# Ledger of designs, part 21: peptides against a protein of PDB entry 3T7K

Target 1, 248 residues: chain A of PDB entry 3T7K
Amino acid sequence: KAEKILARFNELPNYDLKAVCTGCFHDGFNEVDIEILNQLGIKIFDNIKETDKLNCIFAPKILRTEKFLKSLSFEPLKFALKPEFIIDLLKQIHSKKDKLSQININLFDYEINGINESIISKTKLPTKVFERANIRCINLVNDIPGGVDTIGSVLKAHGIEKINVLRSKKCTFEDIIPNDVSKQENGGIFKYVLIVTKASQVKKFTKLINDRDKNETILIVEWNWCVESIFHLNVDFTSKKNVLYQKK

## One batch from the design tools (peptide; aimed at target 1 G23 H26 R64 T65)

Design b2_p15_1 (made by RFdiffusion4)
Pose (drawn by RFdiffusion4):
Structure b2_p15_1 (pose): chain A 234 residues (1-94, 102-181, 189-248), chain P 15 residues (1-15)
Amino acid sequence: KAEKILARFNELPNYDLKAVCTGCFHDGFNEVDIEILNQLGIKIFDNIKETDKLNCIFAPKILRTEKFLKSLSFEPLKFALKPEFIIDLLKQIHQININLFDYEINGINESIISKTKLPTKVFERANIRCINLVNDIPGGVDTIGSVLKAHGIEKINVLRSKKCTFEDIIPNDVIFKYVLIVTKASQVKKFTKLINDRDKNETILIVEWNWCVESIFHLNVDFTSKKNVLYQKK
Amino acid sequence: ASHEWNEDLDPELPE
């Protein structure tokens, strides 16, 4: 059936996209539209799996969704495209000349896309390997944790902030000895006291979640930035 | 299919 629709074309382009959508196409399309996209070398997965080697993201704009943040750890991310690409493409299908250049997500330029080819992840480059994360983090630890691991963090230690003792805190073994992601000023006080009491001479970095988000959007951890840094001892 | 962003299905991660 989709072949019939496509039989009217002399030649079909191979867009070669393995993509997820975020902020768009939250189910699929109709079955015909889907089979057409595959015939054009466009495959859209429901969720991100490391072994599918996704190279594309469809999104109306830069978004803070798990999918958009994880797309910045594709190996590599080749295309970050507005949904209008698929829209214009299917409109024409129903010769094919829709191109991959008229549909960039504004704010995601080549300099950033290119960093996804780097042989390292953003937090791996920053020597942030093992972190502590408060249990009350907005988005929940499972998701935030998945995003941070997708960006080079190997160990996520979750702290029940009200209950945790110094012994619960894991060092950042790879440089900051202790890295914590927190929500409340009430947590900064408790953690700096605990660590200062028990490991006075060591280094600490305490940041908000937004510090990690900015680092991912830039694919760079800027240690000279005070933005979203709640406490540091270096 | 709708391409409009539905935040009930795909919300941003909060600050």

Design b2_p15_1_s1 (made by RFdiffusion4, then SolubleMPNN; from b2_p15_1, 6 letters changed)
Fold by OpenDDE base, seed 1:
Structure b2_p15_1_s1 (fold): chain B 248 residues (1-248), chain A 15 residues (1-15)
Amino acid sequence: as target 1 above (248 residues)
Amino acid sequence: ASAEWDPSKDPELPD
């Protein structure tokens, strides 16, 4: 029983982690280890649910997985840790050799490379990354790799309110939704935001919009534009990277 | 519990 294993320690840390795993621990944990982790204040969930108030992600590195991308929307993400944290922790606990009075595993030693305090601090902001970028309604092509549901779920986690799926071959101007953000006088709001996969779609949508709604602002980006924005928890409108078309 | 990454079970979203 986990209690017997842990009884040899005078004090147990409370890590206060509510975590999901990505790129690791696909086979899960045995019952004893789950109980051990729970007693140490580490609860691992299979899926992301907002109600669980998740604050941690385990991953070997920065990944473009649904879970990893969504973890950056946690409120806040307190820790992004390598799986070695769990491995070393369990190894120390199961070790019979030394009467260890204390568990000496520091969370900060297991931080995922590239997820620094600057990123973590942005997860404490009251707004999501796309929300603060004034992107609320987007158009998404139906042929996007990864699928509209998965991509849409990630985008929604990061503050996109409405995702309009465009049938790229059959859509008309009337199928394109505007980014209905209250006209803040301070500029920089794109009326039409589109995520596309092909240059032909750029040509099509730019033509449709420009022919019917002249002089409006348009932002057409690749999925990678969204990913980079998520990884940085910031939308850089000065960057042309992954921007296929921009009309201010 | 394995720390090994299996992309087939938890794939990265494509570019």
Scores: peptide ipSAE 0.610, ipTM 0.942, DockQ to the pose 0.940
OpenDDE base, seeds 2, 3, 4, 5: peptide ipSAE 0.606, 0.605, 0.607, 0.606; ipTM 0.941, 0.941, 0.942, 0.941

Design b2_p15_1_s2 (made by RFdiffusion4, then SolubleMPNN; from b2_p15_1, 6 letters changed)
Fold by OpenDDE base, seed 1:
Structure b2_p15_1_s2 (fold): chain B 248 residues (1-248), chain A 15 residues (1-15)
Amino acid sequence: as target 1 above (248 residues)
Amino acid sequence: ASTEWDPSVDPELPD
């Protein structure tokens, strides 16, 4: 029993982690280890649910997985840790050799490379990354790799309220929704935001919009634009990277 | 518990 194993320690840390795993631990944990982790304040969930108040992600590195991308929307993400944290922790606990009075595993030693305090601090902001970028409604092509549901779910986690799926071959101007953000006088709001996959779509949508709604602001980006924005928890409108068309 | 990554189960979203 986990209790017997842990009884040899005078004090147990409470890590206070509510975590999901990506790129690791696909086989899960045995019952004893789960119980051990629970007693140490580490709860691992299979799926992301907002109600679980998740604050941690385990991953070997920065990944473009649904879970990893969504973890950056946690409120806040307290820790992004390498799976070796769990491995070393369990190894120390199961070790019979030394009467260890204390568990000496520091969370900060297992931080995922590239997820620094600057990123973590941004997860404490009251707004999501796309929300603070004044992107509320987007158009998404139906042929996007990864699927509209998965991509849409990630985008929604990061503050997109409405995702309009465009049938790229059959859509008309009337199918394109505006980014309905209250006209803040301070500029920088794109009326039409689109995520596309092909140059032909750029040509099509730019033509449709420009022919019917002249002089409006348009932002057409690749999925990678969204990913980079998520990874940085910041939208850089000065960057042309992954921007296919921009009309201010 | 394995630290091995199985991309078939937990794929990265494509570019």
Scores: peptide ipSAE 0.605, ipTM 0.951, DockQ to the pose 0.920
OpenDDE base, seeds 2, 3, 4, 5: peptide ipSAE 0.603, 0.604, 0.605, 0.597; ipTM 0.951, 0.951, 0.951, 0.949

Design b2_p15_1_s3 (made by RFdiffusion4, then SolubleMPNN; from b2_p15_1, 6 letters changed)
Fold by OpenDDE base, seed 1:
Structure b2_p15_1_s3 (fold): chain B 248 residues (1-248), chain A 15 residues (1-15)
Amino acid sequence: as target 1 above (248 residues)
Amino acid sequence: ASAEWDPSVDPELPD
């Protein structure tokens, strides 16, 4: 059925998109439309798997969803597109009125606002954002909204190798892991990196660390610090936004 | 296919 629909076009574009959707298309696509999209080189996946070599995300805007945040770790993210791309494409294809010999939909007309070439270019870097920031091992409180698994998965996608989950009420100094990165002479490496949710946790962890491991570098941030770093694909250590405690 | 967003199915991670 899809072949018959597409037969009216002299040439079909190959968009070469391997995509996930977030904030859109929750009802999915009908079988014919999926087949049409596939013939146009558009494959939509339900979940993010590294093996699928995903290069695209569909979303109405920048979202703080797991999928959106992880899409910025694609290698590379080629396109971040509004769902209207698919909608307009399918409308054009199903239209019987237009003697259209060609599909005239340009991907660049459907870019998500705020995902510019600067962001896209950073996804081509050989390193992940937290890797570039010398953040390899972090401590994450167990009461983090969104759950440690989801948050941890996003962080790992962006280059954090080890996530230590802290039981905020019961943890001791011995439960806190250091950010084990090779001492770069010129790089501000934080020995302890923690993501926390409450001011009481800041007080607790700063005390535990300072009492047992004096003069060490500490970075305590909110989840939003990570999100902002991901959205910019850059860690700005000069910013105090979402930083709860910093000791250099 | 709808461009509608259902946050219950695909939620934004909280602040």
Scores: peptide ipSAE 0.570, ipTM 0.932, DockQ to the pose 0.930
OpenDDE base, seeds 2, 3, 4, 5: peptide ipSAE 0.569, 0.567, 0.569, 0.570; ipTM 0.932, 0.931, 0.932, 0.932

Design b2_p15_1_s4 (made by RFdiffusion4, then SolubleMPNN; from b2_p15_1, 6 letters changed)
Fold by OpenDDE base, seed 1:
Structure b2_p15_1_s4 (fold): chain B 248 residues (1-248), chain A 15 residues (1-15)
Amino acid sequence: as target 1 above (248 residues)
Amino acid sequence: ASSEWDPSVDPELPD
């Protein structure tokens, strides 16, 4: 029983982690280890649910997985940790050799490279990254790798309210939705925001929009534009990286 | 518990 194993410690830390794992622990944990982790205030969930108030991600590195990308939308993300945290923790607990009265593992020693305090601090903001960027409604091509549901779910987690899926081969101008944001006088708001996969789609959509709604602002990006924005929790409108077409 | 990455189980979204 986990209690017997932990009884050797005079004081147990409470890490207060509600976590998901990505790129690690695919085999899960045994019942004893789960119980041990729970007693240490570490609860690992299989899936992301808002109701669980998740605050932690375990991953070996920055990954472009659905879970990792969504973890950056946690409110807040307190910790992004390498799986070695759990491994070392369990090793110490199961070790019979060490007369360890205390568990001496610091969470900060296991931070994922590239997820720094600057990123973590942005997860404490009252707004999501795309909300801050005045991107509320987007158009997404139906042939996007990864699928519209997964991509859409990630985007929604980061503040996009409406995702319009475009049938790339059959869509008309009327199928394209505007980014319905309040006209802030000073804000570079794009009326049409589109995520596309191919240069042919750029040509098609730019033509459709420019022919029917002249002089409107258009932003056409690749999925990587969204990913980079998520990883930085900031939209850089000055960058041309992953921007396929921009009309201000 | 393995720290090994299995992209087949939890894939990265494609570029």
Scores: peptide ipSAE 0.563, ipTM 0.922, DockQ to the pose 0.888
OpenDDE base, seeds 2, 3, 4, 5: peptide ipSAE 0.560, 0.560, 0.561, 0.558; ipTM 0.921, 0.921, 0.921, 0.921

Design b2_p15_2 (made by RFdiffusion4)
Pose (drawn by RFdiffusion4):
Structure b2_p15_2 (pose): chain A 234 residues (1-94, 102-181, 189-248), chain P 15 residues (1-15)
Amino acid sequence: KAEKILARFNELPNYDLKAVCTGCFHDGFNEVDIEILNQLGIKIFDNIKETDKLNCIFAPKILRTEKFLKSLSFEPLKFALKPEFIIDLLKQIHQININLFDYEINGINESIISKTKLPTKVFERANIRCINLVNDIPGGVDTIGSVLKAHGIEKINVLRSKKCTFEDIIPNDVIFKYVLIVTKASQVKKFTKLINDRDKNETILIVEWNWCVESIFHLNVDFTSKKNVLYQKK
Amino acid sequence: EVESGGIREEELLPE
């Protein structure tokens, strides 16, 4: 059936996209539209799996979704495209000349896309390997944890902020000895006291979640930035 | 016609 639609075309391009959509196409398309996309070398997965080697993201703009943040750890991310690409493409299908250049997500330039080819992840490059994360983090620890691990963090230690003792805190073994992601000023006081009491001479970095988000959007941890840094001892 | 479905605000990770 989709072949009949495509039988009208002398030649079909191979867009070679393995993509997820975020902020768009929340189910699929109709079955015909889907079979057409595959015939054009466009495959859209429901969720991100490391072994599918996704290279593309469809999104109306830069988004803070788990999918958008994780797309910045594709190996490599080749295309970050507005959903208008698929829309214009299917409109024409229903010769094919829709191109991969007229549909960039504004704010995601080549300099950033290119960093996804780097042989390291953003937090791996920053020597942030093992972190502590408060249990009350907005988005929940499972998701935030998945995003941070997708960006080079190996160990996520979750702290029940009200209950945790110093012994619960894991060092950042790879440089900051202790890295914590927190929500409340009430947590900064408790953690700096605990660590200062027990490991006075060691280094600490305490940041908000937004610090990690900015680092991912830039694919760079800027240690000279005070933005979203709640406490540091270096 | 194909619609994008829009951005689902609850899927945005909060600050």

Design b2_p15_2_s1 (made by RFdiffusion4, then SolubleMPNN; from b2_p15_2, 5 letters changed)
Fold by OpenDDE base, seed 4:
Structure b2_p15_2_s1 (fold): chain B 248 residues (1-248), chain A 15 residues (1-15)
Amino acid sequence: as target 1 above (248 residues)
Amino acid sequence: ELKSGGIDESELLPD
């Protein structure tokens, strides 16, 4: 059926998209439309797997979803597109009135606002955002909204290798893991990096660390610090936004 | 007609 529909076109584009959707197309696509998209080099996946070599995200705007945040870790993210791309494409293909011999939809016309070439270019870097920031091992409180699995999965996608989940009420100093990174000449490496949710946790962890490991560097941040870092594909250590405690 | 649908708030990670 898809072949018959596409037969009216003399040439078909190959968009070479391996995509996931977030904040759109919750009901998916019918079989014919999936076949059409596949013939146009557009493959839509339900979930993110590294083996699929995903290069595209469909979303109406920048979203704080697991899929969107992880899409910024694609190697590279080639396109971040509005769902209107698919809508307009399928409309054109299914149109009986348009004597169009060619599909003339430009991907660049459907870019998500705020995902510019600067962001796309950073996804081509050989390192992930937290890797570049010398953050390899973090401590994450177990009461983090969104859950440790989801949050942890996003963080891992962005170069955090080890996530230590802290039981905030029961943890001791011995439960806190150091950020095991080699000293780089340029830039302060934080020995302890923690993502917390409450001011009481800041007080607790700062006390535990300062009492037991004197003069060590500490970074305690909110989840929003991670999100902002991901959205910019850059960690700005000069910013105090979403930083709850730092000791250099 | 294919619609993009809305944003499912449940998919949004909290602030």
Scores: peptide ipSAE 0.365, ipTM 0.894, DockQ to the pose 0.895
OpenDDE base, seeds 1, 2, 3, 5: peptide ipSAE 0.364, 0.361, 0.362, 0.364; ipTM 0.892, 0.892, 0.892, 0.892

Design b2_p15_2_s2 (made by RFdiffusion4, then SolubleMPNN; from b2_p15_2, 7 letters changed)
Fold by OpenDDE base, seed 5:
Structure b2_p15_2_s2 (fold): chain B 248 residues (1-248), chain A 15 residues (1-15)
Amino acid sequence: as target 1 above (248 residues)
Amino acid sequence: SLSSGGIDESLLLPD
């Protein structure tokens, strides 16, 4: 059926999209439309897997979803597109009134607002954002909204290798892991990096670390620090935004 | 140094 529908076009584009969707298309696509999209080089996946070499995200806007945040770790993210791309494309294809011999839909007309070329270009870098920031191992409190698995998965997608989950109420100094990064000449390295949710946790962990390892560097941030870093694909250590405690 | 940060209610949105 898809072949019959597409037969009216003299030439078919190959968009070469391997995509996931977030904040749109909750009901999915029917089998015919999926086949149509496939024939146009558009493959939509339900979940993110590295092996799929995803290069595209569909979303109505910038979102704080797992899929959206992870899409910024694609290698590269080629396109961040509004769902209207698919809608308009399928509409044109199914249209009986359009005397069009060619599909006239340009990907560049459907860019998500706020995801500019600068952001896209950074996804071509050989390193991930937290890797560039010399953050390899972090401590994450167990009571973080969204859950440690989801949050951890996002962080790992962006270059954090090890996530140590801290049981906030029962945690001791020995439970806190160091950020095991070799000293580079031009980069500040924090020995202890923690993501916390409460001010009480800041006080607790700061005390634990300073009492046992007095001269070490500490970075304690909230989740928004990570989100902002991801959205910019850059860690700005000069900013105090979303930083709860910093000792250099 | 100590910095004061706010808590965002929308830490992570579901798909």
Scores: peptide ipSAE 0.067, ipTM 0.636, DockQ to the pose 0.072
OpenDDE base, seeds 1, 2, 3, 4: peptide ipSAE 0.042, 0.038, 0.025, 0.025; ipTM 0.723, 0.718, 0.643, 0.682; seed 1 fails the geometry check

Design b2_p15_2_s3 (made by RFdiffusion4, then SolubleMPNN; from b2_p15_2, 6 letters changed)
Fold by OpenDDE base, seed 3:
Structure b2_p15_2_s3 (fold): chain B 248 residues (1-248), chain A 15 residues (1-15)
Amino acid sequence: as target 1 above (248 residues)
Amino acid sequence: MLSSGGIDESELLPD
């Protein structure tokens, strides 16, 4: 059926998209439309796997979803597109009235607002955002909204190698791991990096660290600090936004 | 009719 539908076109584009969807297409696609998209070089995956070499995200706007946040770690993210791209494409293909010999849809007309070339260009960098920021090992409280697995997975996608989950009520100093980064002697490396949810945790962890490892560098942030860093693909250590405690 | 559907708020990570 897909072949018959596409036979009216003299030439078919190859978009070379390996994509996931978030905030759209919850019902998926019918078999014919999937086959049409496949013939156009558009493959839609249900989940993100590194082996699939994903290069595209479909979403109506910038979203704080696991998929969207992880899409910014693609190598590279080639396109962040509105779902209207697929909708218009399929409409054009199914249209019997259009004497179109060619599919005339430009990907660039469907870019998600706020995902600009500056962001896309950063996804071509050889390093991940937290790797560039010298954040390798972090401590994450177990009561984080969204769950440690989801949050941890996003953080790992962006270059954090080790996530230590802290049981905030029961943890001791010995449960806190250092951010082991060997490379830079000159500044910007925090020995202890923690993501917390509440002020009481800040007080607890600062006390534990300062009592046992005096004068060490500490960074305690909210999840939003990570989100903002991901959306910008840059860590701004000059910003106090979403930073709960910092000791240099 | 292909609809983009609504945003499932359950997929949104908390603020």
Scores: peptide ipSAE 0.307, ipTM 0.820, DockQ to the pose 0.886
OpenDDE base, seeds 1, 2, 4, 5: peptide ipSAE 0.305, 0.304, 0.281, 0.303; ipTM 0.818, 0.817, 0.788, 0.818

Design b2_p15_2_s4 (made by RFdiffusion4, then SolubleMPNN; from b2_p15_2, 6 letters changed)
Fold by OpenDDE base, seed 3:
Structure b2_p15_2_s4 (fold): chain B 248 residues (1-248), chain A 15 residues (1-15)
Amino acid sequence: as target 1 above (248 residues)
Amino acid sequence: SLSSGGINESELLPD
């Protein structure tokens, strides 16, 4: 059925998209439309898997979703597109009136606002954002909204190798892991990196660390610090935004 | 119906 629908076109584009969707297309696509999209080189996946070599995200705007945040870790992210791309494409294809010789839909007309070439270019870098920031091992409080699994998964996608979950009420200094990164001469390397949710946790962890390891560097941030770093694909250590405690 | 702009709040990670 898809072949019959597409037969009216003299040539078909190959968009070469391997995509996930977030904040759109919750009901999915019918079988015919999936087949049409496949013939145009558009494959939509339900979940993110590294083996699928995803290169595209569909979303109405920049979103704080697991899928959107992880899409910025694609290697590379080629396109971040509004769902209207698919809508307009399918609409044109299903239109019976115009014997269009070709499909005239340009991907560049559907870019998500705020995802520019600067962001796209950074996804081509050989390193992940937190790797570039010399953050390898972090401590994450167990009461983080969104859950440690989801948050941890996003962080791992962006180069965090080890996530230590702290039982906020019961943890001691011995439960806190160091950020084991080789001393680079010019890099702000923090020995202890923690993501926390409450001011009381800042007080607790700063005390624990300073009492036992008094001269070491500490970075305590909110989840929003990570999110902003991901959205910019850059860690700005000069910014105090979302930083709860910093000792250099 | 292809929902173009419906954000499922359940997908959003908290602030």
Scores: peptide ipSAE 0.284, ipTM 0.780, DockQ to the pose 0.750
OpenDDE base, seeds 1, 2, 4, 5: peptide ipSAE 0.279, 0.263, 0.267, 0.282; ipTM 0.780, 0.777, 0.779, 0.780

Design b2_p15_3 (made by RFdiffusion4)
Pose (drawn by RFdiffusion4):
Structure b2_p15_3 (pose): chain A 234 residues (1-94, 102-181, 189-248), chain P 15 residues (1-15)
Amino acid sequence: KAEKILARFNELPNYDLKAVCTGCFHDGFNEVDIEILNQLGIKIFDNIKETDKLNCIFAPKILRTEKFLKSLSFEPLKFALKPEFIIDLLKQIHQININLFDYEINGINESIISKTKLPTKVFERANIRCINLVNDIPGGVDTIGSVLKAHGIEKINVLRSKKCTFEDIIPNDVIFKYVLIVTKASQVKKFTKLINDRDKNETILIVEWNWCVESIFHLNVDFTSKKNVLYQKK
Amino acid sequence: ANHEWDPNKDPELPS
């Protein structure tokens, strides 16, 4: 059936996209539209799996979704495209000349896309390997944790902030000895006291979740930035 | 298919 629709074309382009959508196409399309996209070398997965080697993201804009943040750890991310690409493409299908250049997500330029080819992840480059994360983090630890691991963090230690003792805190073994992501000022006080009491001479970095988000959007951890840094001892 | 963003299905991660 989709072949009939496509039989009217002399030649079909191979867009070669393995993509997820975020902020768009929350189910699929109709079955015809889907089979057409595959015939054009466009495959859209429901969720991100490391072994599918996704290279594309469809989104209306830069978004803070798990999918958009994880797309910045594709190996490599080749295309970040507005959903209008698929829309214009299917409109024309129903010769094919829709191109991959008229549909960039504004704010995601080549300089950032190119960093996804780097042989390191953003937090791996920053020597942030093992972190502690408060259990009350907005978005929940499982998701935030998945995003941070997708960006080079190997160990996520979850702290029940009200209950945890110093012994529960894991060092950042790879440089900050202790890295914590927190929500409340009430947590900054508790953790600096605990660590200062027990490991006075060591280094600490305490940041908000937004510090990690900014780092991912820039694919760079800027240690000279005070933005979203709640406490540091270096 | 609806291409418009629905935060109830695909929410942003909060600050």

Design b2_p15_3_s1 (made by RFdiffusion4, then SolubleMPNN; from b2_p15_3, 4 letters changed)
Fold by OpenDDE base, seed 2:
Structure b2_p15_3_s1 (fold): chain B 248 residues (1-248), chain A 15 residues (1-15)
Amino acid sequence: as target 1 above (248 residues)
Amino acid sequence: ANTEWDPSVDPELPD
């Protein structure tokens, strides 16, 4: 059926998209439309797997979903597109009245607001955002909203190698892991990096660290610090936004 | 295919 529908076009574009959707298409696509999209080089996956070599995300806007955050770790993210791209494409293809001999839809016209060329270009870098920031090992409190698994998965996608989950009520200094990175001369390296949710946790962890490992560098941030870093694909250590405690 | 969103299935992560 898809072949018959597409037969009216002399030439078909190959968009070469391997995509996931977030914040849209909750009902998915019918079989015919999936086949049409496949013929146009658009493959839509349900979940993010590294083996799929995803290069595209469909979303109506910048979202704080797991999929959206992880999409910024694609290698590279070629396109971040509004769902209207698919809608308009399918509409044109299904149109019997359309005298167009070719599909005339430009991907660049459907860019998600706020995901510009600068962001896309950073996804071509050989390193991940937290890797570039010399953050390899972090401590994460177990009571983080969204859950440690989801948050951890996002962080790992962006270059965190080790996530240590802290039981905030029972943890001791020995439970806190250092950020084991090689000293680079020109990069601010924090020995202890923690993501916390409460001021009481800041007090607890700062005390534990300062009492046992005096004069070490500490960075304690909120989850939003990570999110902002991901959205910009850059860690700004000059910003105090979402930083709860910093000792250089 | 529609642009509707079900946040129960695909939630935004909280602050």
Scores: peptide ipSAE 0.602, ipTM 0.945, DockQ to the pose 0.878
OpenDDE base, seeds 1, 3, 4, 5: peptide ipSAE 0.598, 0.599, 0.601, 0.598; ipTM 0.944, 0.944, 0.945, 0.945

Design b2_p15_3_s2 (made by RFdiffusion4, then SolubleMPNN; from b2_p15_3 with H3F N8S S15D)
Fold by OpenDDE base, seed 1:
Structure b2_p15_3_s2 (fold): chain B 248 residues (1-248), chain A 15 residues (1-15)
Amino acid sequence: as target 1 above (248 residues)
Amino acid sequence: ANFEWDPSKDPELPD
């Protein structure tokens, strides 16, 4: 059926997209449309797997979904597109009236607002955002909204190698892991990095660390600090936004 | 294909 529908076109584009969808197309696509998309070089996956070498995300806008956040870790993310791309494409293909010999849809017309070339270019870097920031090991409180598994998965996708989950009410200093990064000569490495949810946790962890490991560098942030870092594919250590405690 | 989104299955992560 898909071949018959596409036979009216003299030339078919090859978009070369391996994509996931977030915030759209929850019901997926019918079999015919999937086949049409496949013939156009558009393959849509239900879930993110590293082995699939995904290079595209469909979303109506920038979202704080697991899929969207992880898409910024693709190697590279080639395209971040609005779902209207697929809709318009399928409409043109299914149109009986349009004796169009060619599909005239440009991917660049459907870019998600806020995902610019600067962001896309950073996904071509050989390192991940937190790797570049010298954040390898972090401490994460167990009561974080969204759950430690989901949050941890996103963080790992972006270069954090080890996530230590802290039981905030019961943890001691010995439960806190250091950010084991080789000391680069030119500063900026935090020995202890923590993601917390409450001011009380800041007080607790700062006390524990300062009492037992005096004069060490500490970074305590909110989850939003991580999100903003991901959205920009850059850690801005000059910003105090979403930073709860910092000791250099 | 539609623009439907089920936030329960694909939620935005909270603040």
Scores: peptide ipSAE 0.610, ipTM 0.936, DockQ to the pose 0.838
OpenDDE base, seeds 2, 3, 4, 5: peptide ipSAE 0.609, 0.609, 0.609, 0.609; ipTM 0.935, 0.935, 0.936, 0.936

